# Peptides against a protein of PDB entry 1EMU, part 1

All scores and structures are predictions.

Target 1, 132 residues: chain A of PDB entry 1EMU
Amino acid sequence: PPYLKWAESLHSLLDDQDGISLFRTFLKQEGCADLLDFWFACTGFRKLEPCDSNEEKRLKLARAIYRKYILDNNGIVSRQTKPATKSFIKGCIMKQLIDPAMFDQAQTEIQATMEENTYPSFLKSDIYLEYT
Positions, changes and structure headers below are counted from each chain's first letter, unless a header gives other numbers.
Peptide ipSAE is a variant of ipSAE made for these designs: the mean of its two directions, with the distance scale d0 fixed at 1.0 Angstrom where the peptide's residues are scored. Compare it only between designs on the same protein; published cut-offs may not carry over.
A fold fails the geometry check if it doesn't show the stated peptide or something in it is severely misdrawn.

## One batch from the design tools (peptide; made by RFdiffusion4, then SolubleMPNN)

Design b1_p8_1_s1 (from b1_p8_1, 3 letters changed)
Fold by OpenDDE base, seed 1:
Structure b1_p8_1_s1 (fold): chain B 132 residues (1-132), chain A 8 residues (1-8)
Amino acid sequence: as target 1 above (132 residues)
Amino acid sequence: DELLESLL
């Protein structure tokens, strides 16, 4: 069953709607749902291929992601991303150089945070175990 | 992904 695949890799968990839902519920209870929301925001942003017609839209979206997750010094995403990574993102925003990959390093760092902490904890949680 | 869209 899918829930066994979730325990084999975070990728399998994040590729399953039920897995995502349960994991996000767990993260909310732990006060760190922003980790997952940011991760998906980065994925979605990268999928928006740049063109003349969406330049302003992409800039606005990048700025929104930056303001919500990176600029907030009290946020968990900000605390779990490296200063150099945050500075790079800030630079992209200030220079209006909005490459689809501009959040890749931050996404990688947040993914590592989940792999090391929240994902293992989720697999030991009542939410996951009761689902199995 | 509906969830993905909602997060953007």
Scores: peptide ipSAE 0.033, ipTM 0.685, DockQ to the pose 0.295
Fold by OpenDDE base, seed 3:
Order: C-alpha cells, then sequence, then structure tokens
Structure b1_p8_1_s1 (fold): chain B 132 residues (1-132), chain A 8 residues (1-8)
C-alpha cells in the first residue's frame, strides 16, 4: 500500500496527494508547514519556462517566494537555509536575474532539513500511525 | 498555478 512507500522515501511521500496532505497536517501542528510549502513553491517555480510573456510574472513570483520565506528572519525556512544561499537569492532578485533554478540550492537545504527532522518525526506521529 | 498560489 502507498503508506508503506511513504516510509521508504520522502520522494514517495511527496509524490502522493494523500501523503502530502497528511504530512502537511503534521507539519502545521509542528509549526513548520512552511518547509513543505516552500519546497513545492520552488518546484512550481522551476517548472515555469521563461518566455517573453511571463517574464514579469516570474519576477513577481520569485519576489513573493523571497519575501515570504527567505527575507523573514524569524521564519523556519530562513533559519534552515545557509546565509550564502539566501544572499544568492537576494542577488538574483535585485539583479532581476530570474533563472528557473535560482531556488534549487535553498530547496535542497530545506529538503535536507525535512529528511533529517520532520520526515522521520512524521513517520512516528499519531497522524501517520493512525492512517496505517 | 493555483497550487503554487495557495502555498504563498
Amino acid sequence: as target 1 above (132 residues)
Amino acid sequence: DELLESLL
């Protein structure tokens, strides 16, 4: 069953709508749903192919992601990303160099945070165990 | 992207 695959890898969990829903619920209770939201924001942003018609929209979206998750010094995403990574993103925003991969390093760091902390905790949570 | 917007 899918819930067993969720325990085998974070990737399997994030590829399953039910898994995502349960994991996000868990993260909300832990006060760290922003980790997952940021992760998906990065994925969604990367999927947007640059073109003349969406350049301004992509910039606005990048700015929104930056302001919500990176600039907020009290946010969990900001606390779990390296200063150099945040500085790079800031630089991209300031220079208006909006490459689809500009959040890749930050996404990697947040993914590592989930792998090391929240994902294992989720597998031990009442939410997950009651689902199984 | 509605999903992306909902995450922000």
Scores: peptide ipSAE 0.035, ipTM 0.715, DockQ to the pose 0.382
Fold by OpenDDE base, seed 5:
Structure b1_p8_1_s1 (fold): chain B 132 residues (1-132), chain A 8 residues (1-8)
Amino acid sequence: as target 1 above (132 residues)
Amino acid sequence: DELLESLL
């Protein structure tokens, strides 16, 4: 069953809508749902191919992601991303150089945080175990 | 992804 695959890799968990839902519920209880939300925001942003017609929209979205997750010093995403990574993102925003991959490093760092901490904890959680 | 769509 899918829940067994979830225990094999975070990728498998995040590729399953039920898995995502349960994991996000768990993260919310732990006060760190922003990790997952940011991760998906980065993925979505990267999928927006740059073109002349969407340049301003992409900039606005990048700014929104930056302000919500990176600039918030009290946020879990900000605390789990490296200063150099955050500075790079800030630079992109300030220069209005909005490459589709501008959040890739931050996403990688947040993914690592989930892999090392929240994902293992989720597999030990009542939420997951009761689902099995 | 529904969650992704809700966030963007």
Scores: peptide ipSAE 0.035, ipTM 0.690, DockQ to the pose 0.301
Fold by OpenDDE base, seed 4:
Formats: C-alpha cells, sequence, structure tokens
Structure b1_p8_1_s1 (fold): chain B 132 residues (1-132), chain A 8 residues (1-8)
C-alpha cells in the first residue's frame, strides 16, 4: 500500500497527495510546515521556463519566495538554509537574474533538513501510525 | 500543492 512506500522514501511520500496532506499536517503541528511549502514552491518555480512573456511574473514569484521564506530571519526555512545560499538567492533577486534553478541549493538544504528530522519523526507520529 | 497553486 502507498503508506508503506511513504516509509521507504521521502520522495514517495511527496509524490502522493494523501502523503503530502498527512505530512503537512504533522509539520504544521510541529510549527514547520514552511519547510514543505518552500520545497514545493521551489519545485513549482523551477518548472516555469523563462520566456519574454513571463519574465516579470517569474521575478515577482522569486521575490515572493525570497521574502516569505529566505528573508524572514525567524522562519524555519531561513534558519535551515546556509548563509551563502541565502546570499546567493538575494544576489539573484537584486541582479534580477532569475534562473529557474536559483532556489535549487536552498531546496536541497531544506530537503536534507526534512530527511534528517521531520520525515523520520513523521513516520513515528500518531498521524502516520494511525493511518496505517 | 495548495501553496504552489496559490503562487502559480
Amino acid sequence: as target 1 above (132 residues)
Amino acid sequence: DELLESLL
């Protein structure tokens, strides 16, 4: 069943809407739902291929992601991303060099955070165990 | 994802 696949990899969990929902609920209870939201924001942003018609939209979206998650010093994403990574993103925003991959390193770091802590904790949570 | 849908 799908819930067993969720325990095999974070990737499997994030590929399943039910898994995402349960995991996000868990993260929200832990006060760190922004980890997952940011992760998906990065994924979505990367999927937006640059073109003349969407340049402004991509810039605005990048700025929004930056302001919401990176610039917020009290946020979990900001705390779990390295200074150099945040500085790079800031540089991209300031220079208006909005490469689809500009959040990749940050996403990787946040994914590692989830892999190391919240994902394992989720698999031990009442939310997950009661679902099984 | 709900957030992604809101952003895109």
Scores: peptide ipSAE 0.033, ipTM 0.707, DockQ to the pose 0.346

Design b1_p8_1_s2 (from b1_p8_1, 3 letters changed)
Fold by OpenDDE base, seed 1:
Structure b1_p8_1_s2 (fold): chain B 132 residues (1-132), chain A 8 residues (1-8)
Amino acid sequence: as target 1 above (132 residues)
Amino acid sequence: DSLLESLL
């Protein structure tokens, strides 16, 4: 069953709509839903292929992600990303050089945070265990 | 895919 696959890898959990829903509920209770929201924001942003007609829209979206998660010094995403990674993203925004992969390093660091902390805790949570 | 991705 799918819930057993969720315990085998974080990737399997994030590929399942039911898994995502339960995991996000758990993260909200722990005050760290922004980790997952940022991770999916990065994935969605990378999927937007740049073209002449969407340059301004991609810049606005990148700025929104930057302001919400990176610039907020009190946010969990900001605290769990390295200064050099945040500085690089800021540089891209300031220079208006918006590569589809500009958030990749930050996404990797947030994924590592989930792998090491919140994902293992989720598998021990009442939310997951009651589902099984 | 996620709800958040669909909003982008």
Scores: peptide ipSAE 0.027, ipTM 0.652, DockQ to the pose 0.234
Fold by OpenDDE base, seed 4:
Structure b1_p8_1_s2 (fold): chain B 132 residues (1-132), chain A 8 residues (1-8)
Amino acid sequence: as target 1 above (132 residues)
Amino acid sequence: DSLLESLL
């Protein structure tokens, strides 16, 4: 069953809508749902190929992600991303150089945080175990 | 004691 795949890899969990839902619920209870929301925001952003017609929209989206997750010093995403990574993103925003991959390093760091902490804890949580 | 606290 799918829930066994979820225990095999975070990737499998994040590729399943039911898995995502349960994991996000768990993260919300722990006050760190922003980790997952940011991760998906980065993925979605990267999928938007740049062109003349969507340049302004991409910039607005990048700014929104930046303001919501990176700029907020009290946020879990900001605390779990390295200063150099945040500085790079800020630079992209300020220079309006919006490469599809501009959040990749931050996404990697947040993914590592989930892999090392929240994902293992989720697999030990009542919410996951009750689902199995 | 929360996961969030452990990450801070």
Scores: peptide ipSAE 0.026, ipTM 0.654, DockQ to the pose 0.035
Fold by OpenDDE base, seed 5:
Structure b1_p8_1_s2 (fold): chain B 132 residues (1-132), chain A 8 residues (1-8)
Amino acid sequence: as target 1 above (132 residues)
Amino acid sequence: DSLLESLL
């Protein structure tokens, strides 16, 4: 069953809508749902191919992601990303150099946080265990 | 692809 695959890798969990839903519920209870929301925001942003017609929209979206997750010093994403990574993102925003990969390093760092902390905890949670 | 991505 799918829930067994979820225990094999975070990737498998994030490829399943039911898995995502349960994991997000768990994260929300732990006060760190922003980790997952940011991760998906980065993925979605990267998928937006730059073109003449969407430059302004991409800039606005990048700014929104930056303001929501990076600029907030009290947020879980900000606390789990390295200063150099945040500075790089800020630089991109200020220079209006919006490369599709500008959030890649931050996404990697947040993914590592999930892999090392919240994902293992989820697999031990009542939410997951009761589902199985 | 995910619901969360669609909220962007």
Scores: peptide ipSAE 0.027, ipTM 0.647, DockQ to the pose 0.240
Fold by OpenDDE base, seed 3:
Structure b1_p8_1_s2 (fold): chain B 132 residues (1-132), chain A 8 residues (1-8)
Amino acid sequence: as target 1 above (132 residues)
Amino acid sequence: DSLLESLL
């Protein structure tokens, strides 16, 4: 069943709508849902193909992601991303150089945080265990 | 494919 695949890899968990839902619920209870929300925001942003017609929209979205998760020093995403990574993103925003991959390093760092902490904890959580 | 992605 799918829940067994979730225990095999974070990727499998995040590729399953039910898995995502349960994991996000768990993260919310732990006060760190922003980790997952940011991760998906990065994925969604990267999938947006740059073109003349969406340049302004992409910039606005990048700014929104930046302000919500990176600029907020009190946020968990900000605390779990390296200063150099945050500085790079800030630079992209300020220079209006909005490459689809501009959040990749930050996403990688947040993914590592989940891999090392919240994902293992989820697999030991009542939410997951009750589902199985 | 996630809800969040669909909102972007």
Scores: peptide ipSAE 0.026, ipTM 0.649, DockQ to the pose 0.237

Design b1_p8_1_s3 (from b1_p8_1 with S1D D5E)
Fold by OpenDDE base, seed 3:
Structure b1_p8_1_s3 (fold): chain B 132 residues (1-132), chain A 8 residues (1-8)
Amino acid sequence: as target 1 above (132 residues)
Amino acid sequence: DDLLESLL
């Protein structure tokens, strides 16, 4: 069953809509849903192919992600990303150099945070265990 | 994802 695959890897969990839903619910209870939301925001942003017609939209989206998660010093994403990573993103925004991969390092760092802490905790949570 | 859609 899918829930067993979720315990095998975070990737399997994040590739399953039911898994995502349960994991996000868990994260919300822990006050750290922004980790997952940011992760998906990065993935979605990277999938947007740059073209003349969407340049303004991509910039706006990048700014929104930056303002919501990176610029917020009190946010968990900001606390769990390296200063150099945040500075790089800020630089991209300010210079309007909006490469699809501009959030990759931040996403990697947030993924590591989830791998090391929230994902293991989820597998021990009542939410997951009751689902199984 | 819902968040992405909300940001677009």
Scores: peptide ipSAE 0.027, ipTM 0.675, DockQ to the pose 0.477
Fold by OpenDDE base, seed 5:
Structure b1_p8_1_s3 (fold): chain B 132 residues (1-132), chain A 8 residues (1-8)
Amino acid sequence: as target 1 above (132 residues)
Amino acid sequence: DDLLESLL
């Protein structure tokens, strides 16, 4: 069953809508839902291929992601991303150089945070165990 | 992207 695959890898969990839902619920209870939301935001942003017609929209979206997750020093994403990574993102925003991959390093760092902390905890949570 | 917007 899918829930067993979720325990095998975070990737498997994030590929399943039910898994995502349960994991996000867990993260919300832990005050860490922004980790997952940011992760998906990065993925979505990267999928937006740059073109002449969407340049301004991509910039606005990048700014929104930056302001919501990176700039907020009290946020879990900000605390779990390295200063150099955040500075790079800031630089991209300030220079208006919005490469599709500009959040890749931050996403990697947040993914590592989930892998090391929240994902293992989720597998031990009542939410997950009751589902099984 | 509605999904992305909902995440923000």
Scores: peptide ipSAE 0.027, ipTM 0.670, DockQ to the pose 0.373
Fold by OpenDDE base, seed 2:
Structure b1_p8_1_s3 (fold): chain B 132 residues (1-132), chain A 8 residues (1-8)
Amino acid sequence: as target 1 above (132 residues)
Amino acid sequence: DDLLESLL
């Protein structure tokens, strides 16, 4: 069953709508849903291919992601990303160099945080165990 | 996909 695949890898969990829903519920209870929201924001942003017609929209979206998750010093995403990574993103925003991959390193660091902490905790949670 | 991703 899918829930067994969720225990095999975070990737499998995030590829399943039920898995995402349960994991996000768990993260909200732990006060760290922003980890997952940021992760998906990065994925969604990367999928937006740059063109003349969406340049301004992509910049605005990048700014929004930056302001919400990176610039917020009280946020868990900011605390779990390295200063050099945050500085790079800031530089992209200031220079208006909005490459689809500009959040990749930050996404990797947040994914590592989930892999090493919240994901294992989720697999031991009542939410997951009651689902099985 | 997560809801946030769908809003992009």
Scores: peptide ipSAE 0.027, ipTM 0.657, DockQ to the pose 0.247
Fold by OpenDDE base, seed 1:
Structure b1_p8_1_s3 (fold): chain B 132 residues (1-132), chain A 8 residues (1-8)
Amino acid sequence: as target 1 above (132 residues)
Amino acid sequence: DDLLESLL
């Protein structure tokens, strides 16, 4: 069943709508749903291929992601990303150089945070165990 | 992307 695959890898969990829903519920209870939301925001942003017609839209979206998750020093995403990573993103925003991969390093760091902490905890949670 | 917008 899918829930067994979720325990095999975070990737399998994030590729399943039911898995995502349960994991996000767990993260909300732990006060760290922003980790997952940011992760998906980065994925969605990277999928927006740059073209002349969407340049301003991509910049606005990048700014929104930056302001919501990176600039907020009290946020969990900000606390779990390296200063150099955050400064790079800031630089991209300021220079208006919006490469699809500009959030990749931050996404990697947040993914590592989930892999090391929240994902293992989720697999031990009542939410997951009761689902199985 | 509605999902992306909902996450922001």
Scores: peptide ipSAE 0.026, ipTM 0.665, DockQ to the pose 0.386

Design b1_p8_2_s1 (from b1_p8_2, 3 letters changed)
Fold by OpenDDE base, seed 3:
Parts: sequence; structure tokens; C-alpha cells
Structure b1_p8_2_s1 (fold): chain B 132 residues (1-132), chain A 8 residues (1-8)
Amino acid sequence: as target 1 above (132 residues)
Amino acid sequence: DEILEELL
């Protein structure tokens, strides 16, 4: 069943809508739903193909992601990303160099945080265990 | 994506 696949890899969990929903609920209870929201924001941003018609929209979205997750020094995403990574993103925003991959390193670092902490904890949580 | 829509 799908819930067993979720325990095999974070990737499997994040490819399943039910898995995402349960995991996000867990993260929200732990006060760290921003980890997952940021991860998906990065994925969605990367999928936006740059073109003349969406340049301003992409810049606006990049700014929003930056301001919500990176600039917030009290936020968990900010605390779990390296200073150099945050500085790079800031630089991209300031220079208006909005490459689809500009959040890739930050996403990788947040994914590592989930892999090392929240994902294992989720698999031991009441939310997951009650689902099984 | 719903998350992206909320940010826009």
C-alpha cells in the first residue's frame, strides 16, 4: 500500500497527495510547515519556463518566496539554510537575475533538513501510525 | 500550485 512506500523514501511521500497532506499536517503541528511549503514553492518556481510574457510574474514570485521564507530571520527555512545560500538568492533578487534554478541549493538544504529530522519523526508520529 | 498561487 502507498503508506508503506512513504516509509521507503521521502520522494515517495511527496509524490502522493495523501502523503503530502498527512505530512503537512504533522509539520504544522510541529510548527514547521514552512519547510514543505518552501520546498514545493521552489519546485513550482523551477517549472516556470522563462519567457518575455512571464518575466515580471517570475520576478514577483521570486521576491515573494524570498521575502516569506529567506528574509524572515525567525523562520525555520531561514534558520535551516546556509548564509551563503541566502546571500546568493538575495543577490539574484537584487540583480533581477531570475534563473529557474535560483532556489535549487536552498531547496536541497531544506530537503536535507526534512530527511534528517521531520521526515523520520513523521514516520514515528501518531498521524502516520494511525493511518497505517 | 496552490502554494504558489497564495504567494502571488
Scores: peptide ipSAE 0.092, ipTM 0.807, DockQ to the pose 0.799
Fold by OpenDDE base, seed 2:
Structure b1_p8_2_s1 (fold): chain B 132 residues (1-132), chain A 8 residues (1-8)
Amino acid sequence: as target 1 above (132 residues)
Amino acid sequence: DEILEELL
């Protein structure tokens, strides 16, 4: 069953709608749902191909992601990203250099945080075990 | 993506 694949890799969990739903519920109870939300925001942002017609929209979206997750000093995403990574993103926003990959390093760092902490904890959680 | 829609 799919839930066994979820235990094999975080990637398998994030490719399954049921897995995402349960994992997000767990993260929300732990006060760290922003980790997953930011991860998906980065993925969605990278998929937007830059063109003349969407330049303003992409800039606004990048600014929104930055303000919500990076600029918030009390947020878990800000605490789990390196200063140099946050500084780079700030620079992109200030210079209006909005490359599709501008959040890649931050996404990698947040993914590592999930791999090392919240994902293993999820597999030991009542939410996951009751589902199995 | 619901997250992106909320940010826009």
Scores: peptide ipSAE 0.089, ipTM 0.809, DockQ to the pose 0.792
Fold by OpenDDE base, seed 4:
Structure b1_p8_2_s1 (fold): chain B 132 residues (1-132), chain A 8 residues (1-8)
Amino acid sequence: as target 1 above (132 residues)
Amino acid sequence: DEILEELL
């Protein structure tokens, strides 16, 4: 069953809507749902190809992601991203250089956080175990 | 994407 694949890799978990739902529920209980939300925000942002018609929208979205997750000093995403990474993102925003990959490093760092902490904990959680 | 839509 799919839940067994979820235990094999975070990637498998995040490729499954049910897995995502359960994992997010777990993260919310732990007060760190922003990790997953940011991860998906980065993925979605990267998929938006730059064009003349969406330049302003992409900038606005980048700013929103930055303000919500990076600039919030009390947020878990901010705490789990390196200063240099946050500084780079800030620079992109300030310079209005909005490359689709501008959040890639931050996403990688947040993914590592999930891999090392919340994902293993999820597999030991009542939420996951009761599902199995 | 729901997350992106909420941010926009």
Scores: peptide ipSAE 0.098, ipTM 0.814, DockQ to the pose 0.792
Fold by OpenDDE base, seed 1:
Structure b1_p8_2_s1 (fold): chain B 132 residues (1-132), chain A 8 residues (1-8)
Amino acid sequence: as target 1 above (132 residues)
Amino acid sequence: DEILEELL
């Protein structure tokens, strides 16, 4: 069943809508749902191919992601991203150089945080175990 | 993506 694949890799969990839902519920209870939301925001942003017609929209979206997750010094995403990574993102925003990959390093760092902490905890949680 | 839409 799919829930067994969720325990084999975080990738499998994040490819399943039911898995995402349960994991996000768990993260909310732990006060760190922003990790997952940011991860998906980065994925969605990267999929937006730059063109003349969406340049302003992409900039606004990048700014929104930056303000919501990176600039918030009390946020878990900010705490779990390295200063150099945050500085790079800030630089992109200030220079209005909005490459589709500008959040890749931050996404990688947040993914590592989930892999090392929240994902293993989820697999030990009542939410996951009761689902199985 | 709902999260992305909320940011737009």
Scores: peptide ipSAE 0.081, ipTM 0.803, DockQ to the pose 0.771

Design b1_p8_2_s2 (from b1_p8_2, 3 letters changed)
Fold by OpenDDE base, seed 3:
Structure b1_p8_2_s2 (fold): chain B 132 residues (1-132), chain A 8 residues (1-8)
Amino acid sequence: as target 1 above (132 residues)
Amino acid sequence: SDILESLL
């Protein structure tokens, strides 16, 4: 069943709507749902193909992601991303150089955070175990 | 995506 695949990889968990829902619920209880939301925001942003017609929209989205997750020094995403990564993103925003991959390093760092702590904890959580 | 839409 899918829940067994969730235990095999974070990727499998994040490819499953039920898995995402349960994991996000867990993260909310732990006060770190922003990790997952940011991860998906980065994924969605990267999928937007840059063109003349969506340039303003992409910039607006990039700014929103930056302001919500990176600029907020009190946020868990900010705390779990390296200063150099955050400064790079800031630079992209300021220069209006909005490459689809501009959040890739930050996403990688947040993914590593989840892999190291919250994902393993989720697999030990009552939420997951009761689902199985 | 849904999360992106929520940011706008």
Scores: peptide ipSAE 0.276, ipTM 0.887, DockQ to the pose 0.779
Fold by OpenDDE base, seed 1:
Structure b1_p8_2_s2 (fold): chain B 132 residues (1-132), chain A 8 residues (1-8)
Amino acid sequence: as target 1 above (132 residues)
Amino acid sequence: SDILESLL
């Protein structure tokens, strides 16, 4: 069953709509839903192919992600990303050089945070165990 | 992604 696959890898959990829903509920209770929201925002942003007609829209989206998660010094995403990574993203925003992969390193660091802390805790949570 | 759409 799918819930057993969720325990085998974070990737399997994030590929399942029910898994995502339960995991996000757990993260909200722990005050760290921004980790997952940022992760999906990065994935969605990378999938937007640059073209002449969407340049301004991509810039606005990048700025929104930056302001919400990176610039907020009190946010969990900001605290769990390295200074050099945040500085690089800021540079991209300031220079208006918006490569589809500009958030990749930050996404990797946030994924590592989930792998090491929140994902294992989720598998021990009442939310997950009651589902099984 | 619903999250991506909410940021647009």
Scores: peptide ipSAE 0.026, ipTM 0.676, DockQ to the pose 0.711
Fold by OpenDDE base, seed 4:
Structure b1_p8_2_s2 (fold): chain B 132 residues (1-132), chain A 8 residues (1-8)
Amino acid sequence: as target 1 above (132 residues)
Amino acid sequence: SDILESLL
């Protein structure tokens, strides 16, 4: 069943809507749902190929992601991303150089945080175990 | 939570 795949890899968990829902609920209880929301925001952003017609929209989206997750010094995402990574993103925003991959390093760092902490804890949680 | 604290 799918829930067994969730335990095999974070990727499998994040590729399943039910898995995402349960994991996000768990993260909310732990006060760190922003980790997952940011991760998906980065994925969604990267999928938007740049063109003349969507340049302004992509910039606005990048700014929104930046303001919500990176600029907030009290946020879990900000605390779990390296200063150099945040500085790079800020630079992209300020220069309006919005490459689809501009959040990749931050996404990688947040993914590592989930892999090392929240994902293993989720697999030990009542919410996951009760689902199985 | 313990998880959040561990991330701080």
Scores: peptide ipSAE 0.026, ipTM 0.653, DockQ to the pose 0.036
Fold by OpenDDE base, seed 2:
Structure b1_p8_2_s2 (fold): chain B 132 residues (1-132), chain A 8 residues (1-8)
Amino acid sequence: as target 1 above (132 residues)
Amino acid sequence: SDILESLL
C-alpha cells in the first residue's frame, strides 16, 4: 500500500496527495508547515519557463517567495537555510536575474531538514500510525 | 502550483 512507500522515502510521500495532506497536517501541528510550502513553491517556480510574457509575473513570484520565507528571520525556512544561500537569492532579486533554478540550493537545504527531522518524526506520529 | 498562486 502507498503508506508503506511513504516510509521508504520522502520522495514517495511527496508524490502522493494523501501523503502530502497528512504530512502537512503533521507539520502544522509542529509549527513548521512552511518547510513543505516553501519546498512546493520552489518546485512550482522552477517549472515556470521564462518568456517575454511572464517575466514580470516570475519576478513578482520570486520576490514573494523571498519575502515570505527567506527574508523572514523568524521563520523556520530562514533558520534552516545557509547565509550564503540566502545571500545568493537576495542577489538574484536585486539584480532581477530570475533563473528558474535560483531557489534550488535553498530547496535542497530545506529538503535535507525535512529528511533529517520532520519526516522521521512524521513516521512515528499518531497521524501516520493511525492511518496505517 | 497552489502555493505559488497563493503568493500572488
Scores: peptide ipSAE 0.273, ipTM 0.888, DockQ to the pose 0.779

